# Ledger of designs, part 59: peptides against a protein of PDB entry 3H8D

Target 1, 122 residues: chain A of PDB entry 3H8D
Amino acid sequence: DMKRQQRFFRIPFIRPADQYKDPQNKKKGWWYAHFDGPWIARQMELHPDKPPILLVAGKDDMEMCELNLEETGLTRKRGAEILPRQFEEIWERCGGIQYLQSAIESRQARPTYATAMLQNLL

## One batch from the design tools (peptide; made by RFdiffusion4, then SolubleMPNN)

Design b2_p13_8_s2 (from b2_p13_8, 6 letters changed)
Fold by OpenDDE base, seed 3:
Structure b2_p13_8_s2 (fold): chain B 122 residues (1-122), chain C 122 residues (1-122), chain A 13 residues (1-13)
Amino acid sequence: as target 1 above (122 residues)
Amino acid sequence: as target 1 above (122 residues)
Amino acid sequence: PAWEEAFAKMPEY
């Protein structure tokens, strides 16, 4: 299970409220995804006007991408794929370690590559 | 403004919780969008395991698609575009008229084709 | 959710 390819993606989004503003006033948010093989393990959203959203598989399934990696077409979007560290740096900065740890401790997190890695650090 | 092309789209999604189930146990939800020209006016989500989600421009901007129609690529997905009536029938069935009316009355709805149509029916 | 935008932006080629 841990032999699955770990792939990370980031895409920009522009808030609906900024759609009619001048380009310089359109603040971009960022959507991040960690795929553990074909399935999403972690999702993160950096909004320009509200706190970061952190989501983990098992706990937050109803709020996360429901498509497998192939169905998303992310692998076919130029510049969408990012390095693991480019995801992890933002994840850590936003309290992702504590968020995932809490989900594991409450028995809400589905086992993923991310849960296994966290348990190896503990 | 009301001369903008009204286009409607529907795409299926499978819940993360059903990703590892047999195909016959994978319940599909449906994501619906109404675009008033380039911008989304209404969004609707039919989840298999929770109540329908209805969203209207202005009020629910933070929960709705932030991309313009061209950026979504929906126009390039075969079978994604639906007839206006295929959106409206589900919208009406889920209480969309009352939802939009309430957003207008509370001054939360952005003016769109949908708000104009609703006001023509009063 | 933001994934809807991402999904919408994904061309089915």
Scores: peptide ipSAE 0.040, ipTM 0.439, DockQ to the pose 0.152; fails the geometry check
Fold by OpenDDE base, seed 4:
Structure b2_p13_8_s2 (fold): chain B 122 residues (1-122), chain C 122 residues (1-122), chain A 13 residues (1-13)
Amino acid sequence: as target 1 above (122 residues)
Amino acid sequence: as target 1 above (122 residues)
Amino acid sequence: PAWEEAFAKMPEY
């Protein structure tokens, strides 16, 4: 539904293995989320030492943020919200288009703004 | 078309009458733009001393930015791009919904992402 | 999941 606000967020995370390392030795990953209204539509995780993780609603629900947007507190975290393009650029680079397309084709994707957008692009 | 990137920008402007005043006496206005792909869909101007100016494509073309997005250089101006909500919040406060609705009803509005969104909201 | 750790480390303002 075009009525739903599309919001994008990014926050850093430190690997559990780096929790107790010196600050200089703590490699940061990045957690990205696209919320289609209150619920997450896409999630992405950038790791310094492994391939990106791409997740789409319907297919990967168990691996994705289960909190609604308000519950996350992301809207209250200064600097967490990012521009759509800041998400999409990374999403594209990581093969997100193909990943979401495959999820749609396999009927695993829950309909979201993201699925609708992709279906309009193809 | 959902294929088009929706991008929002904000830049300060100084009134011509304040060009030569001391910095403390230069009241800043704000220029806002919504680009639906390469072309502007909505423009808004906040002035310190007069009512906001709202402009929509098709109706107000002669008063709006005539440059395509690339020509504006906005994408290269650090801090110019803003989140959709940063535009929409001000747009709503200034009566932009009603303004655009009236432009649609009078058949003055050029179809844009903004017109489509509003038609989905109503 | 990584997001839980990320949320825990990011303060709310």
Scores: peptide ipSAE 0.027, ipTM 0.563, DockQ to the pose 0.437
Fold by OpenDDE base, seed 5:
Structure b2_p13_8_s2 (fold): chain B 122 residues (1-122), chain C 122 residues (1-122), chain A 13 residues (1-13)
Amino acid sequence: as target 1 above (122 residues)
Amino acid sequence: as target 1 above (122 residues)
Amino acid sequence: PAWEEAFAKMPEY
């Protein structure tokens, strides 16, 4: 269903090892999510000291947020919602196009708005 | 085409009568636009001293922005792009649902993402 | 129209 609202979110996280440190010594990561309607389609994690994690629905369901959008409360967190391009720019920089494409080709990706857009681009 | 990117923008405008006044005495209006791909679908103008103006493609083309999205330069203006909900919340408050619905019923509205979403809601 | 004035007032980056 192409009529579903696409919503994007970003929230910071602190590494477990840095939780007890002074604020200046806490390196922030960033958790990103793309929701295709109520369901997550893509997830991305930016870490200060390791490569980005890219996740797509169908392939990486076990590592992705299991909550629907309403359950996450993200829509109620001020500053959590971001523009589509704010997600896509990071996604692209991290190799998200190739990652999703490979998931589609291997038939691991669940059809989402993201898969449809990628197939339209190629 | 439901695959088109929906993008929303807001820019301030100053009334002609206030242009020469000191900054504190300039009452700002707000111009809003919804672009369905390259083409404007909805426009809204918030004025400090008159009712909001609501405009929909097909019906109000003569009063709406004639530039396609790229021609406007809106995508290159920092802070101009807003979240879909930031547009929709104001649109709803101003009676945009009823306005667009009436335009659809009178067959004055051009089919857009906005018309499709409204028809899905009703 | 209001949009013409608004476009002129906002710089591009």
Scores: peptide ipSAE 0.074, ipTM 0.581, DockQ to the pose 0.547
Fold by OpenDDE base, seed 1:
Structure b2_p13_8_s2 (fold): chain B 122 residues (1-122), chain C 122 residues (1-122), chain A 13 residues (1-13)
Amino acid sequence: as target 1 above (122 residues)
Amino acid sequence: as target 1 above (122 residues)
Amino acid sequence: PAWEEAFAKMPEY
């Protein structure tokens, strides 16, 4: 049984309120995704004017990308795919370790590569 | 026990015979490395005028990078780190699967992430 | 070996 591929992606977004502003006034956010095989395991959103949003599979399914990886087209977007560390570095800075840990402890997290790695780390 | 990080790198090289030629006449090769934790698992060399060189840990240690990952400085070289698929795509094209398989069958390959993944695939 | 030459060509941060 082949281990699932772990793939990470990042794309910019412009907040709705800035859509019609001049380019210089469009404050960018960043949307991050970790896919464990075909399905998302973690999602993260960086905003210019509010706290980061951290989301984990099982707990936050309603707020996360519901499309499988192929459906997202992320694999076909130039520059969207990022290195694992490029995701993890931001995830750690945003308190993602503690967030995922709490989701595991509360039995809210769906088992993923992310949950397995955290269990190995702790 | 934390699973070892799999990291991949690519750096260009100029063949010795072209070192003193004009930049336009310097045919580039590419050196690829897969590190399974601190130690190299696979190495690959693309040349402009000869067949690719494929190397696997255990079998080809004498021809591979002998430095651990930290000693290489690859983690500190901008643009050196590549995505897993960027390595695997070239590895596959060069016959790396068959090369590693043969090394396993002949008991020449040192057990690595690469050997484990191939055993799962076959 | 090719890797030694390649390492020398890419600057570190």
Scores: peptide ipSAE 0.076, ipTM 0.572, DockQ to the pose 0.503

Design b2_p13_8_s3 (from b2_p13_8, 8 letters changed)
Fold by OpenDDE base, seed 1:
Structure b2_p13_8_s3 (fold): chain B 122 residues (1-122), chain C 122 residues (1-122), chain A 13 residues (1-13)
Amino acid sequence: as target 1 above (122 residues)
Amino acid sequence: as target 1 above (122 residues)
Amino acid sequence: SAWEEAFAKLPEY
Protein backbone atom coordinates (compact mmCIF):
# COMPACT_ATOMS: atom_id res chain seq x y z
CA ASP B 1 0.00 0.00 0.00
CA MET B 2 2.66 2.49 1.01
CA LYS B 3 4.73 4.06 -1.72
CA ARG B 4 8.43 3.37 -1.57
CA GLN B 5 10.45 5.99 0.21
CA GLN B 6 12.75 8.07 -1.94
CA ARG B 7 16.03 8.73 -0.16
CA PHE B 8 19.12 10.53 -1.36
CA PHE B 9 22.70 10.38 -0.18
CA ARG B 10 26.02 12.04 -0.79
CA ILE B 11 29.46 11.03 0.35
CA PRO B 12 32.88 12.36 -0.53
CA PHE B 13 35.60 10.35 -2.18
CA ILE B 14 39.27 10.95 -2.74
CA ARG B 15 40.88 9.81 -5.94
CA PRO B 16 43.04 6.76 -5.42
CA ALA B 17 46.05 8.62 -6.77
CA ASP B 18 45.61 11.30 -4.12
CA GLN B 19 45.25 9.00 -1.12
CA TYR B 20 48.81 9.49 0.07
CA LYS B 21 49.05 13.20 -0.68
CA ASP B 22 48.77 15.90 1.92
CA PRO B 23 45.17 16.85 2.69
CA GLN B 24 45.40 20.05 0.69
CA ASN B 25 46.38 18.09 -2.38
CA LYS B 26 43.62 15.50 -2.11
CA LYS B 27 41.15 16.66 -4.72
CA LYS B 28 37.73 15.64 -3.52
CA GLY B 29 34.92 14.16 -5.55
CA TRP B 30 31.35 13.43 -4.59
CA TRP B 31 29.33 10.26 -4.86
CA TYR B 32 25.56 10.67 -5.00
CA ALA B 33 22.83 8.08 -4.80
CA HIS B 34 19.08 8.02 -5.15
CA PHE B 35 17.36 5.02 -3.62
CA ASP B 36 13.84 4.11 -4.65
CA GLY B 37 12.89 2.03 -1.68
CA PRO B 38 15.61 -0.48 -0.97
CA TRP B 39 17.26 -0.29 -4.38
CA ILE B 40 19.32 2.36 -6.10
CA ALA B 41 17.59 4.22 -8.91
CA ARG B 42 20.26 6.74 -9.87
CA GLN B 43 23.91 7.28 -9.11
CA MET B 44 26.06 10.28 -9.86
CA GLU B 45 29.75 10.98 -9.42
CA LEU B 46 31.37 14.39 -9.47
CA HIS B 47 35.08 14.55 -10.12
CA PRO B 48 37.47 17.46 -9.89
CA ASP B 49 39.19 16.81 -13.21
CA LYS B 50 36.84 14.85 -15.45
CA PRO B 51 33.20 14.97 -16.53
CA PRO B 52 30.51 13.77 -14.16
CA ILE B 53 29.38 10.18 -14.28
CA LEU B 54 25.65 9.58 -14.50
CA LEU B 55 24.18 6.14 -13.94
CA VAL B 56 20.63 4.83 -14.02
CA ALA B 57 19.19 1.55 -12.84
CA GLY B 58 18.70 -1.10 -15.47
CA LYS B 59 21.19 0.46 -17.85
CA ASP B 60 24.17 0.85 -15.58
CA ASP B 61 23.64 -1.78 -12.89
CA MET B 62 27.17 -3.10 -13.24
CA GLU B 63 28.66 0.31 -12.49
CA MET B 64 26.24 1.22 -9.72
CA CYS B 65 26.12 0.24 -6.10
CA GLU B 66 24.84 -3.31 -5.93
CA LEU B 67 23.97 -3.16 -2.25
CA ASN B 68 20.48 -2.45 -1.05
CA LEU B 69 20.03 0.61 1.09
CA GLU B 70 20.31 -1.24 4.38
CA GLU B 71 23.47 -2.99 3.27
CA THR B 72 25.14 0.30 2.39
CA GLY B 73 24.88 1.62 5.91
CA LEU B 74 24.22 5.06 4.42
CA THR B 75 21.23 5.54 6.69
CA ARG B 76 23.63 5.27 9.61
CA LYS B 77 26.27 7.64 8.24
CA ARG B 78 26.05 11.08 9.75
CA GLY B 79 25.59 13.73 7.10
CA ALA B 80 25.24 11.29 4.24
CA GLU B 81 21.53 11.79 3.67
CA ILE B 82 20.56 14.80 1.58
CA LEU B 83 17.36 16.42 0.42
CA PRO B 84 15.84 15.46 -2.92
CA ARG B 85 16.61 18.86 -4.40
CA GLN B 86 20.25 18.59 -3.38
CA PHE B 87 20.43 15.58 -5.64
CA GLU B 88 18.16 16.83 -8.42
CA GLU B 89 19.89 20.16 -8.81
CA ILE B 90 23.20 18.49 -9.50
CA TRP B 91 21.55 15.80 -11.61
CA GLU B 92 20.00 18.44 -13.83
CA ARG B 93 23.24 20.39 -14.15
CA CYS B 94 25.03 17.26 -15.23
CA GLY B 95 22.51 16.43 -17.95
CA GLY B 96 20.78 13.74 -15.95
CA ILE B 97 17.37 14.41 -17.43
CA GLN B 98 18.61 13.77 -20.93
CA TYR B 99 20.63 10.79 -19.79
CA LEU B 100 17.66 9.13 -18.13
CA GLN B 101 15.39 10.04 -21.01
CA SER B 102 17.73 8.36 -23.45
CA ALA B 103 17.86 5.29 -21.24
CA ILE B 104 14.06 5.13 -21.20
CA GLU B 105 13.78 5.59 -24.95
CA SER B 106 16.36 2.89 -25.59
CA ARG B 107 14.47 0.57 -23.23
CA GLN B 108 17.57 0.25 -21.07
CA ALA B 109 16.19 1.85 -17.92
CA ARG B 110 14.57 -0.25 -15.25
CA PRO B 111 11.32 1.33 -14.11
CA THR B 112 11.88 3.37 -10.97
CA TYR B 113 10.51 6.42 -9.28
CA ALA B 114 12.93 8.40 -11.39
CA THR B 115 11.64 7.06 -14.68
CA ALA B 116 8.05 7.59 -13.56
CA MET B 117 8.70 11.19 -12.59
CA LEU B 118 10.43 11.93 -15.85
CA GLN B 119 7.56 10.47 -17.84
CA ASN B 120 5.21 12.72 -15.93
CA LEU B 121 7.42 15.72 -16.55
CA LEU B 122 7.79 15.29 -20.30
CA ASP C 1 0.24 14.36 -13.51
CA MET C 2 3.02 15.00 -11.03
CA LYS C 3 2.33 14.25 -7.41
CA ARG C 4 2.61 17.17 -5.04
CA GLN C 5 6.00 17.55 -3.47
CA GLN C 6 6.20 16.81 0.23
CA ARG C 7 8.52 19.25 1.96
CA PHE C 8 9.38 19.58 5.60
CA PHE C 9 10.76 22.47 7.58
CA ARG C 10 12.00 23.25 11.06
CA ILE C 11 12.76 26.59 12.61
CA PRO C 12 13.59 27.57 16.16
CA PHE C 13 11.49 29.83 18.28
CA ILE C 14 12.03 31.52 21.59
CA ARG C 15 9.15 31.83 24.01
CA PRO C 16 7.82 35.35 24.13
CA ALA C 17 8.50 35.50 27.84
CA ASP C 18 12.15 34.72 27.21
CA GLN C 19 12.74 37.27 24.45
CA TYR C 20 14.43 39.76 26.75
CA LYS C 21 16.39 37.29 28.82
CA ASP C 22 20.06 36.61 28.39
CA PRO C 23 20.80 34.10 25.64
CA GLN C 24 21.52 31.34 28.12
CA ASN C 25 18.09 31.79 29.62
CA LYS C 26 16.19 31.81 26.34
CA LYS C 27 14.73 28.33 26.31
CA LYS C 28 14.43 27.31 22.69
CA GLY C 29 11.53 25.54 21.09
CA TRP C 30 11.10 24.16 17.61
CA TRP C 31 8.44 24.78 15.01
CA TYR C 32 7.94 22.06 12.42
CA ALA C 33 5.88 22.07 9.26
CA HIS C 34 4.93 19.55 6.63
CA PHE C 35 3.78 21.02 3.34
CA ASP C 36 1.80 18.90 0.92
CA GLY C 37 2.43 20.86 -2.21
CA PRO C 38 1.77 24.52 -1.53
CA TRP C 39 -0.31 24.01 1.60
CA ILE C 40 0.55 22.92 5.09
CA ALA C 41 -0.59 19.44 6.04
CA ARG C 42 0.86 19.14 9.54
CA GLN C 43 2.39 21.46 12.07
CA MET C 44 4.21 20.58 15.25
CA GLU C 45 5.65 22.67 18.05
CA LEU C 46 8.16 21.48 20.62
CA HIS C 47 8.46 23.45 23.82
CA PRO C 48 10.98 23.17 26.62
CA ASP C 49 8.43 23.24 29.42
CA LYS C 50 5.07 22.10 28.09
CA PRO C 51 3.69 19.25 26.00
CA PRO C 52 4.16 19.34 22.26
CA ILE C 53 1.52 20.88 20.07
CA LEU C 54 0.30 18.79 17.16
CA LEU C 55 -1.82 20.30 14.43
CA VAL C 56 -3.37 18.84 11.30
CA ALA C 57 -4.93 20.54 8.31
CA GLY C 58 -8.69 20.81 8.33
CA LYS C 59 -8.96 20.39 12.06
CA ASP C 60 -6.50 23.00 13.24
CA ASP C 61 -6.37 25.49 10.38
CA MET C 62 -6.85 28.45 12.70
CA GLU C 63 -3.79 27.53 14.73
CA MET C 64 -1.61 26.59 11.78
CA CYS C 65 0.36 28.71 9.39
CA GLU C 66 -2.09 30.16 6.88
CA LEU C 67 0.58 31.06 4.33
CA ASN C 68 1.28 28.87 1.36
CA LEU C 69 4.79 27.54 1.04
CA GLU C 70 5.97 30.30 -1.27
CA GLU C 71 4.58 32.98 1.01
CA THR C 72 6.47 31.58 3.99
CA GLY C 73 9.81 32.03 2.33
CA LEU C 74 10.94 28.84 4.07
CA THR C 75 12.40 27.52 0.83
CA ARG C 76 14.75 30.48 0.88
CA LYS C 77 15.77 30.15 4.53
CA ARG C 78 19.09 28.44 5.09
CA GLY C 79 18.79 25.31 7.16
CA ALA C 80 15.02 25.44 7.43
CA GLU C 81 14.30 22.48 5.19
CA ILE C 82 14.60 19.05 6.80
CA LEU C 83 14.27 15.47 5.68
CA PRO C 84 10.92 13.69 5.94
CA ARG C 85 12.21 11.36 8.64
CA GLN C 86 13.42 14.30 10.71
CA PHE C 87 9.81 15.37 10.87
CA GLU C 88 8.20 11.95 11.14
CA GLU C 89 10.42 10.74 13.95
CA ILE C 90 9.39 13.64 16.14
CA TRP C 91 5.79 13.42 14.98
CA GLU C 92 5.64 9.80 16.04
CA ARG C 93 7.26 10.46 19.41
CA CYS C 94 4.73 13.16 20.10
CA GLY C 95 1.75 10.94 19.36
CA GLY C 96 1.12 12.41 15.94
CA ILE C 97 -0.13 9.18 14.45
CA GLN C 98 -2.88 8.90 17.01
CA TYR C 99 -3.66 12.58 16.74
CA LEU C 100 -4.07 12.44 12.98
CA GLN C 101 -5.98 9.19 13.19
CA SER C 102 -8.45 10.75 15.59
CA ALA C 103 -8.85 13.73 13.30
CA ILE C 104 -9.60 11.42 10.39
CA GLU C 105 -12.08 9.37 12.36
CA SER C 106 -13.87 12.48 13.58
CA ARG C 107 -14.02 13.75 9.99
CA GLN C 108 -12.09 16.85 11.01
CA ALA C 109 -8.98 16.27 8.92
CA ARG C 110 -8.69 17.70 5.45
CA PRO C 111 -7.41 15.08 3.04
CA THR C 112 -3.67 15.45 2.58
CA TYR C 113 -0.65 13.33 1.83
CA ALA C 114 -0.46 12.72 5.57
CA THR C 115 -3.99 11.38 5.83
CA ALA C 116 -3.46 9.21 2.77
CA MET C 117 -0.26 7.73 4.16
CA LEU C 118 -1.87 6.99 7.49
CA GLN C 119 -4.79 5.25 5.85
CA ASN C 120 -2.33 3.09 3.97
CA LEU C 121 -0.41 2.32 7.14
CA LEU C 122 -3.48 1.24 9.21
CA SER A 1 0.79 38.35 10.14
CA ALA A 2 2.56 36.72 13.03
CA TRP A 3 3.75 34.02 10.68
CA GLU A 4 5.22 36.48 8.24
CA GLU A 5 7.09 38.20 11.03
CA ALA A 6 8.43 34.93 12.35
CA PHE A 7 9.70 33.83 8.96
CA ALA A 8 11.18 37.23 8.19
CA LYS A 9 13.52 36.85 11.14
CA LEU A 10 15.18 33.84 9.58
CA PRO A 11 18.27 34.44 7.49
CA GLU A 12 18.07 33.83 3.78
CA TYR A 13 20.78 32.26 1.72
Scores: peptide ipSAE 0.248, ipTM 0.619, DockQ to the pose 0.470
Fold by OpenDDE base, seed 5:
Structure b2_p13_8_s3 (fold): chain B 122 residues (1-122), chain C 122 residues (1-122), chain A 13 residues (1-13)
Amino acid sequence: as target 1 above (122 residues)
Amino acid sequence: as target 1 above (122 residues)
Amino acid sequence: SAWEEAFAKLPEY
C-alpha cells in the first residue's frame, strides 16, 4: 500500500582494485538504495570511473540487495540514511526516470512506490 | 491521497527575551514541521525552559504555519530538511501520538498522512 | 506574515 514508509540510504564502497592502496589512492563509489517499506524498490551505484548502475525491483532483483530493510542494518548505521531528494536528485541525473519507465513499459518492473510516483508524474 | 510526499523540517528560533543577549546567553528552541504534500500536517516547538508545543492540522490551524510548503521556502533552506525519523522520534517523546489520537477521537484532526499512519499503528 | 519573516531570515543553499 501507499502507506508504507519510504526510506533512502547511501553507503560508500571501495573498488576491489583499490582495497589495498593507500587511503589517498582509493577511489570511493557510492551505493544508494530506496526501500518501499521493508523491500528494496530501487538501487543505484555510483562509480568513480564507469557509468552509474541503475536497478529497479522486478527487473533487476538478481543484482539488487536481497535483504529486507531490517536485515540490512542500514537503519542502525549512522549517516547511512539520506533524504528522499538526496536519492532522487542523483537518480534523475543518472537517467533513472527513463530507466524505470522502460521497465514499466516492458512489464519488468514490480509495482512500488517508485512506479506509482512515476505514473503520476507522466 | 497517500501518494503525497512527506517532508519534514527543523529550524531554530530564539526566544524574544533572548533576542538582544550575547550569543552565549541565547537559549535556542526548535521549530519542527511535517508537510503532507503542500500542506502542513503537524507542527512542534521545542523550548529550552517550557513544555513542548504540539500542533495538528484541523485542530490547531490558527497556531500553525499558514503557508504551503512552497511558500515557506524551507525546501531551499540548507539544513532545514530532516529525516522522517528525526521528526517522529521527538514527536513520540513529546507525547505526539496521544495528542494526535485525542484530536482524531474528538473529530478535531483533519485527515492527513499522520492520522492515517496512527490509525494503522493502533 | 510572521512565518514569512521567520523563513526569510534562514540562509538558502
Scores: peptide ipSAE 0.244, ipTM 0.635, DockQ to the pose 0.461
Fold by OpenDDE base, seed 3:
Structure b2_p13_8_s3 (fold): chain B 122 residues (1-122), chain C 122 residues (1-122), chain A 13 residues (1-13)
Amino acid sequence: as target 1 above (122 residues)
Amino acid sequence: as target 1 above (122 residues)
Amino acid sequence: SAWEEAFAKLPEY
């Protein structure tokens, strides 16, 4: 159902290894999520000292948020929700299009709004 | 443009896993950067318990600092700037010459002051 | 960005 609301979120995280450091030594990463209706479609993690992590529904379910959107409470967190382009800009820059495309071609991706949009571009 | 100012920086970091440890158990690593004018050309990370990480512009953009030099504020951080040789000595010891050379040969490296200098040595 | 936050934590002159 392509009529589902697409919502995007970003929250900071501190790497587990930096938790006990002085505040100045705690490098913040960023956790991004795209929800296609109630369910996560894409997840992305930006780290200060390693490559970005890109995850897509169907392929990477075990590594992605297993909660539905309501369960996450993200909609109630001030400043967590971002504009679609704020997600897509980073997604594209991190090679997300190719990542999702490969997941579709390998039949690993679950159909989502993201897969549909990509298929419309091709 | 080889007239760009070459500037080098070093800052400490504590591994994420050590953040909540007692101060004596927080092993410090080091983050190094070479800026070719406003843009990063090389990045290097020394860790207390894993191999060094070497990164070069063009090849490793996704893992490197995406900010221009001014945006980093490093020029305004006391003690962050280091001498060229303080960077190069570590770079060489960590196999940086070979790493950059391989990136050039594979056509992954973006042309920088570092690539130009290496090509002049060859 | 994560980098901005990391650098912001360093003391300035």
Scores: peptide ipSAE 0.236, ipTM 0.498, DockQ to the pose 0.223
Fold by OpenDDE base, seed 4:
Structure b2_p13_8_s3 (fold): chain B 122 residues (1-122), chain C 122 residues (1-122), chain A 13 residues (1-13)
Amino acid sequence: as target 1 above (122 residues)
Amino acid sequence: as target 1 above (122 residues)
Amino acid sequence: SAWEEAFAKLPEY
C-alpha cells in the first residue's frame, strides 16, 4: 500500500551478560526495525560476538517485535529513527536480500513493502 | 518505479543580500529537495521574510535544481540528508499537497514518486 | 551553476 509510511529505527542494546560489567566492557549490539505502516516488516540485530540476526514478517513473527509502531514509542525516542539507507546498507551487508527472497520463495513472508520492493528489484 | 530510491535533503542558505552582512544579520533560509532516484521530484525553499516556495518536477523545472543527485554531492554532505517525514511535514504545512495536486490536475506535473503517492492518497 | 556553487560550500564528511 502506497499510503503506508516506511519508517526505520535503530537502538543500541547491551547484552544481558554485560549488564553488570564496567562501562568499558559493555559491548553494544544494535537493534534495527523497518515498519511498514504500523507493523514491523523487517527486523535485524547486530551482535558483537555472533552473526547478525535477520527477521522478516510472516516467517519470523514470533521472534520479532510484536508491538505496533505507536506502542513501541520509537517515534518519540530521539535518535532512534534512521534513514532508509542506514537500514538497507546493513540489511544488504548481512544478506538480507537473500534472506527475504528465500522467505518469499518459500511462501513464508507476509507481503510487505519490503517484499514488494524486492520483487520489483528482481 | 519501485526501484528508485527516495531521498530527501535539507541545507541552509543565506540570501544573496545577506552575504556581506555581519553573521548575526545573516538570516538563514532552508532549501529542501526530494529526489526520486537520480532526479529531483520536489523542491521547497523556506525564507525568513517571504512565503515558502514550492516546486514540482515538470511544472517548475526551470526553477529547480537541474543537477542529478550525484552531481549535487548532497549524499556526501554531512547532515544534508533528512528523513522523509522531515521533508513531508514541512511540505504539508506549506500547502505542498494542494500545490502538487493542482500540478497533476493541470497536467503540468511530471510523473514521480510524489505524484504517485498523492494519487494513492486521494 | 548556481546550484553547484551552493552545494560546494557545504562540508563533506
Scores: peptide ipSAE 0.247, ipTM 0.637, DockQ to the pose 0.436

Design b2_p13_8_s4 (from b2_p13_8, 7 letters changed)
Fold by OpenDDE base, seed 4:
Structure b2_p13_8_s4 (fold): chain B 122 residues (1-122), chain C 122 residues (1-122), chain A 13 residues (1-13)
Amino acid sequence: as target 1 above (122 residues)
Amino acid sequence: as target 1 above (122 residues)
Amino acid sequence: MAWEEAFAKMPEY
């Protein structure tokens, strides 16, 4: 169960409003995902002009990626896969620990590797 | 023949096991279809916890939608119709090119717009 | 969704 492979990914996105602007005028955001085995556990979106979006499985399923890892093709996208710390560092800075903790306490979080790690930390 | 309208559709589904869970605990899958005129050419099913299912006309007829486009009512479902690329991107990520190619080489694929396009690519 | 758009921007290999 908790021995599933933890894999992390990051890809850039451009705001829809900037989609057809000149390249220099396209502000870039970043989409992050943590997969606990084939299933997404956490998602994070960094935006150039608004607060980050934090999402955790169970609580935010409707806003999170609905594809399993294989379906996303992320494992086949060059440069998409990142190291665990490359995800966690941003997650922590964005208040992810508190966010996930609150989701656990409200019983909204689905158990994942992320929830288990946090519960070991507390 | 090849001038038939190519139309693509996507609809969500919930796993049977999640059907009666709280909304937040329902993992969503996606059903995709490519219609070459009135006849289905390709079908794809994305699942939250298992590999995607790829299906091509001729090879997988018994597992694919048996209704023609009009019979499905897909053209009358809000938000069901998608752009070609919205299908193709997922198809490619799921290994659809290889799957269709293998079906052609084994002479299992029925000629469709999809087979013609792939043969032009090769 | 944002992630769908993001996926389209990354090439496969």
Scores: peptide ipSAE 0.019, ipTM 0.300, DockQ to the pose 0.345
Fold by OpenDDE base, seed 1:
Structure b2_p13_8_s4 (fold): chain B 122 residues (1-122), chain C 122 residues (1-122), chain A 13 residues (1-13)
Amino acid sequence: as target 1 above (122 residues)
Amino acid sequence: as target 1 above (122 residues)
Amino acid sequence: MAWEEAFAKMPEY
């Protein structure tokens, strides 16, 4: 609903093993986050050499960013915020709809904007 | 719901009277649009020297952009697309919530994502 | 209308 702002962010990361390599040899990954108000609802990680990682609130809390949105500083990072579709497009490509659906069906997902919207879609 | 993409756009306009003035004397206005899927749901116009104009689908169709999203070319204009909050923040400041609410109450508003979300908020 | 003028000023890419 309109009571909580849905905000999406993307930031690059460098693989730990590439930290000290020459810039041209540092393969970038991408970290994506969907915040439903102050708390993360979905997270996604794109890697250069392994499958994407999809994470949903409730199910994957231990693997997701534990900071609230204000604590992350994402709102203060230039270029970090992305459009909803920029998140959703990648989420869909990576099988995020099925992943979230399965989390809902298994009662592992915490109710979020994402879960609500998926239930409206299906 | 998730079936229709909510997309927001902003483009500048120059007042007709300022078209041939020096660039520094061309006071900019801003045209904002919210598209609920292919069709406009809300429109807003910020002017340098008069009150903002708020428009909602159903009530103000005659004053709003009549083109569907694809026809506008907005999706192909660099920098035109804005974040939802960038629209909503200005919409709220301009009294858009009350304007849309009144349009709903008077049965003038066409049902859109915007009307649905407002009803969830109130 | 204002939107018509606005569209004319924003190039496509």
Scores: peptide ipSAE 0.071, ipTM 0.529, DockQ to the pose 0.442
Fold by OpenDDE base, seed 5:
Structure b2_p13_8_s4 (fold): chain B 122 residues (1-122), chain C 122 residues (1-122), chain A 13 residues (1-13)
Amino acid sequence: as target 1 above (122 residues)
Amino acid sequence: as target 1 above (122 residues)
Amino acid sequence: MAWEEAFAKMPEY
């Protein structure tokens, strides 16, 4: 369904090791999500001390958010929703295009808006 | 083409009568645009002293921005781009659904992402 | 108000 609303979100997270440190010593990571309608299509995690994590629906379901968009409450968190480009720019920088492409080619990716867009670009 | 990127923008404007007034006495209006790919699909103007103006492609082409998205420079204006919902919420409050629906029914509206979405809702 | 006036008021970055 190409008519589903695409919504993107970003929320910060603190590493477990930094939970009880002073604010200045808490290195912040970022959790990103792309929802294709009610269902997550892509997830991304930026960490201060390790490579980014890229996840795509179908392939990485076990590591991705299991909640539908409404269940997450993300739409009700002020500042959580971001522009599509704010997600895509980071996604691209982190190698998301190649990651999703490989998942499509291996038939591991569930069809989403993201897979359709990528297939249109190639 | 259902794969076109939908992008939304908002820029302020000052009424001609307020151009030389002190900042506190300048009532700000807002110009909104929805671009369906490179082409404008909807335009909206919020005025401090008159009813909002709603415009849809095909019907109101003469009153709408004639530049394609790249020509506008809107993508390069910091803070101009807004979330889809930031546009849609105002659009809905101003009677945009009814306005677009009437334009579709009278066959005045050019097919856009907006017309397709509305036809799916109804 | 004309959209041209609105565009002119915001700088590009």
Scores: peptide ipSAE 0.066, ipTM 0.510, DockQ to the pose 0.495
Fold by OpenDDE base, seed 2:
Structure b2_p13_8_s4 (fold): chain B 122 residues (1-122), chain C 122 residues (1-122), chain A 13 residues (1-13)
Amino acid sequence: as target 1 above (122 residues)
Amino acid sequence: as target 1 above (122 residues)
Amino acid sequence: MAWEEAFAKMPEY
């Protein structure tokens, strides 16, 4: 259903390795999510000391948020929701287009709004 | 069912007010949960700059985790699970026994392993 | 609120 609402979120996280360190020694990462309706379509994790992690539905389900949007509480977290472009700009910079494309070509990606949009661009 | 598995978890959180501050200005809190089988029985939140929050099932349902244990993914988060005593020690220190007792006496607490244990002590 | 944030902040393995 192409009428599903596309919503994007970003929240900070502290790496497990840093969770017991002093605040000054905790490096902040960013967790990004694109929800195509109630279910996640893309996930992205920005880390301070390693390459970004890019994940797409179907291919990376086991590594992605398993909660539906409502269960995440993201819609109730002030400042968590971001603009589509705020997600896409980072996604693009991190190589997300190629990542998703490869997942589509290998028939690993679950059809989502994101896959549909990419197909329209190719 | 008194045979339900009692599992305890602790995860760090950064307060919403601090989520956009520099790492050095983010004060870490701790979220604790006791699950009596699939459902939460007790929740506790340690904050760096305010009193602990204590919550018990039945009384505080609207303020507690609404996900069942499996949905939380806590069992799949390395380092999240803690020993019973690691929970209870903090619970006791924070006045949890009295809090739960009061909830039982006022008939607000849902019966759980925790309520049963307290009743045996009393 | 705190649990929801914390859950999202801790990756699963």
Scores: peptide ipSAE 0.066, ipTM 0.396, DockQ to the pose 0.283

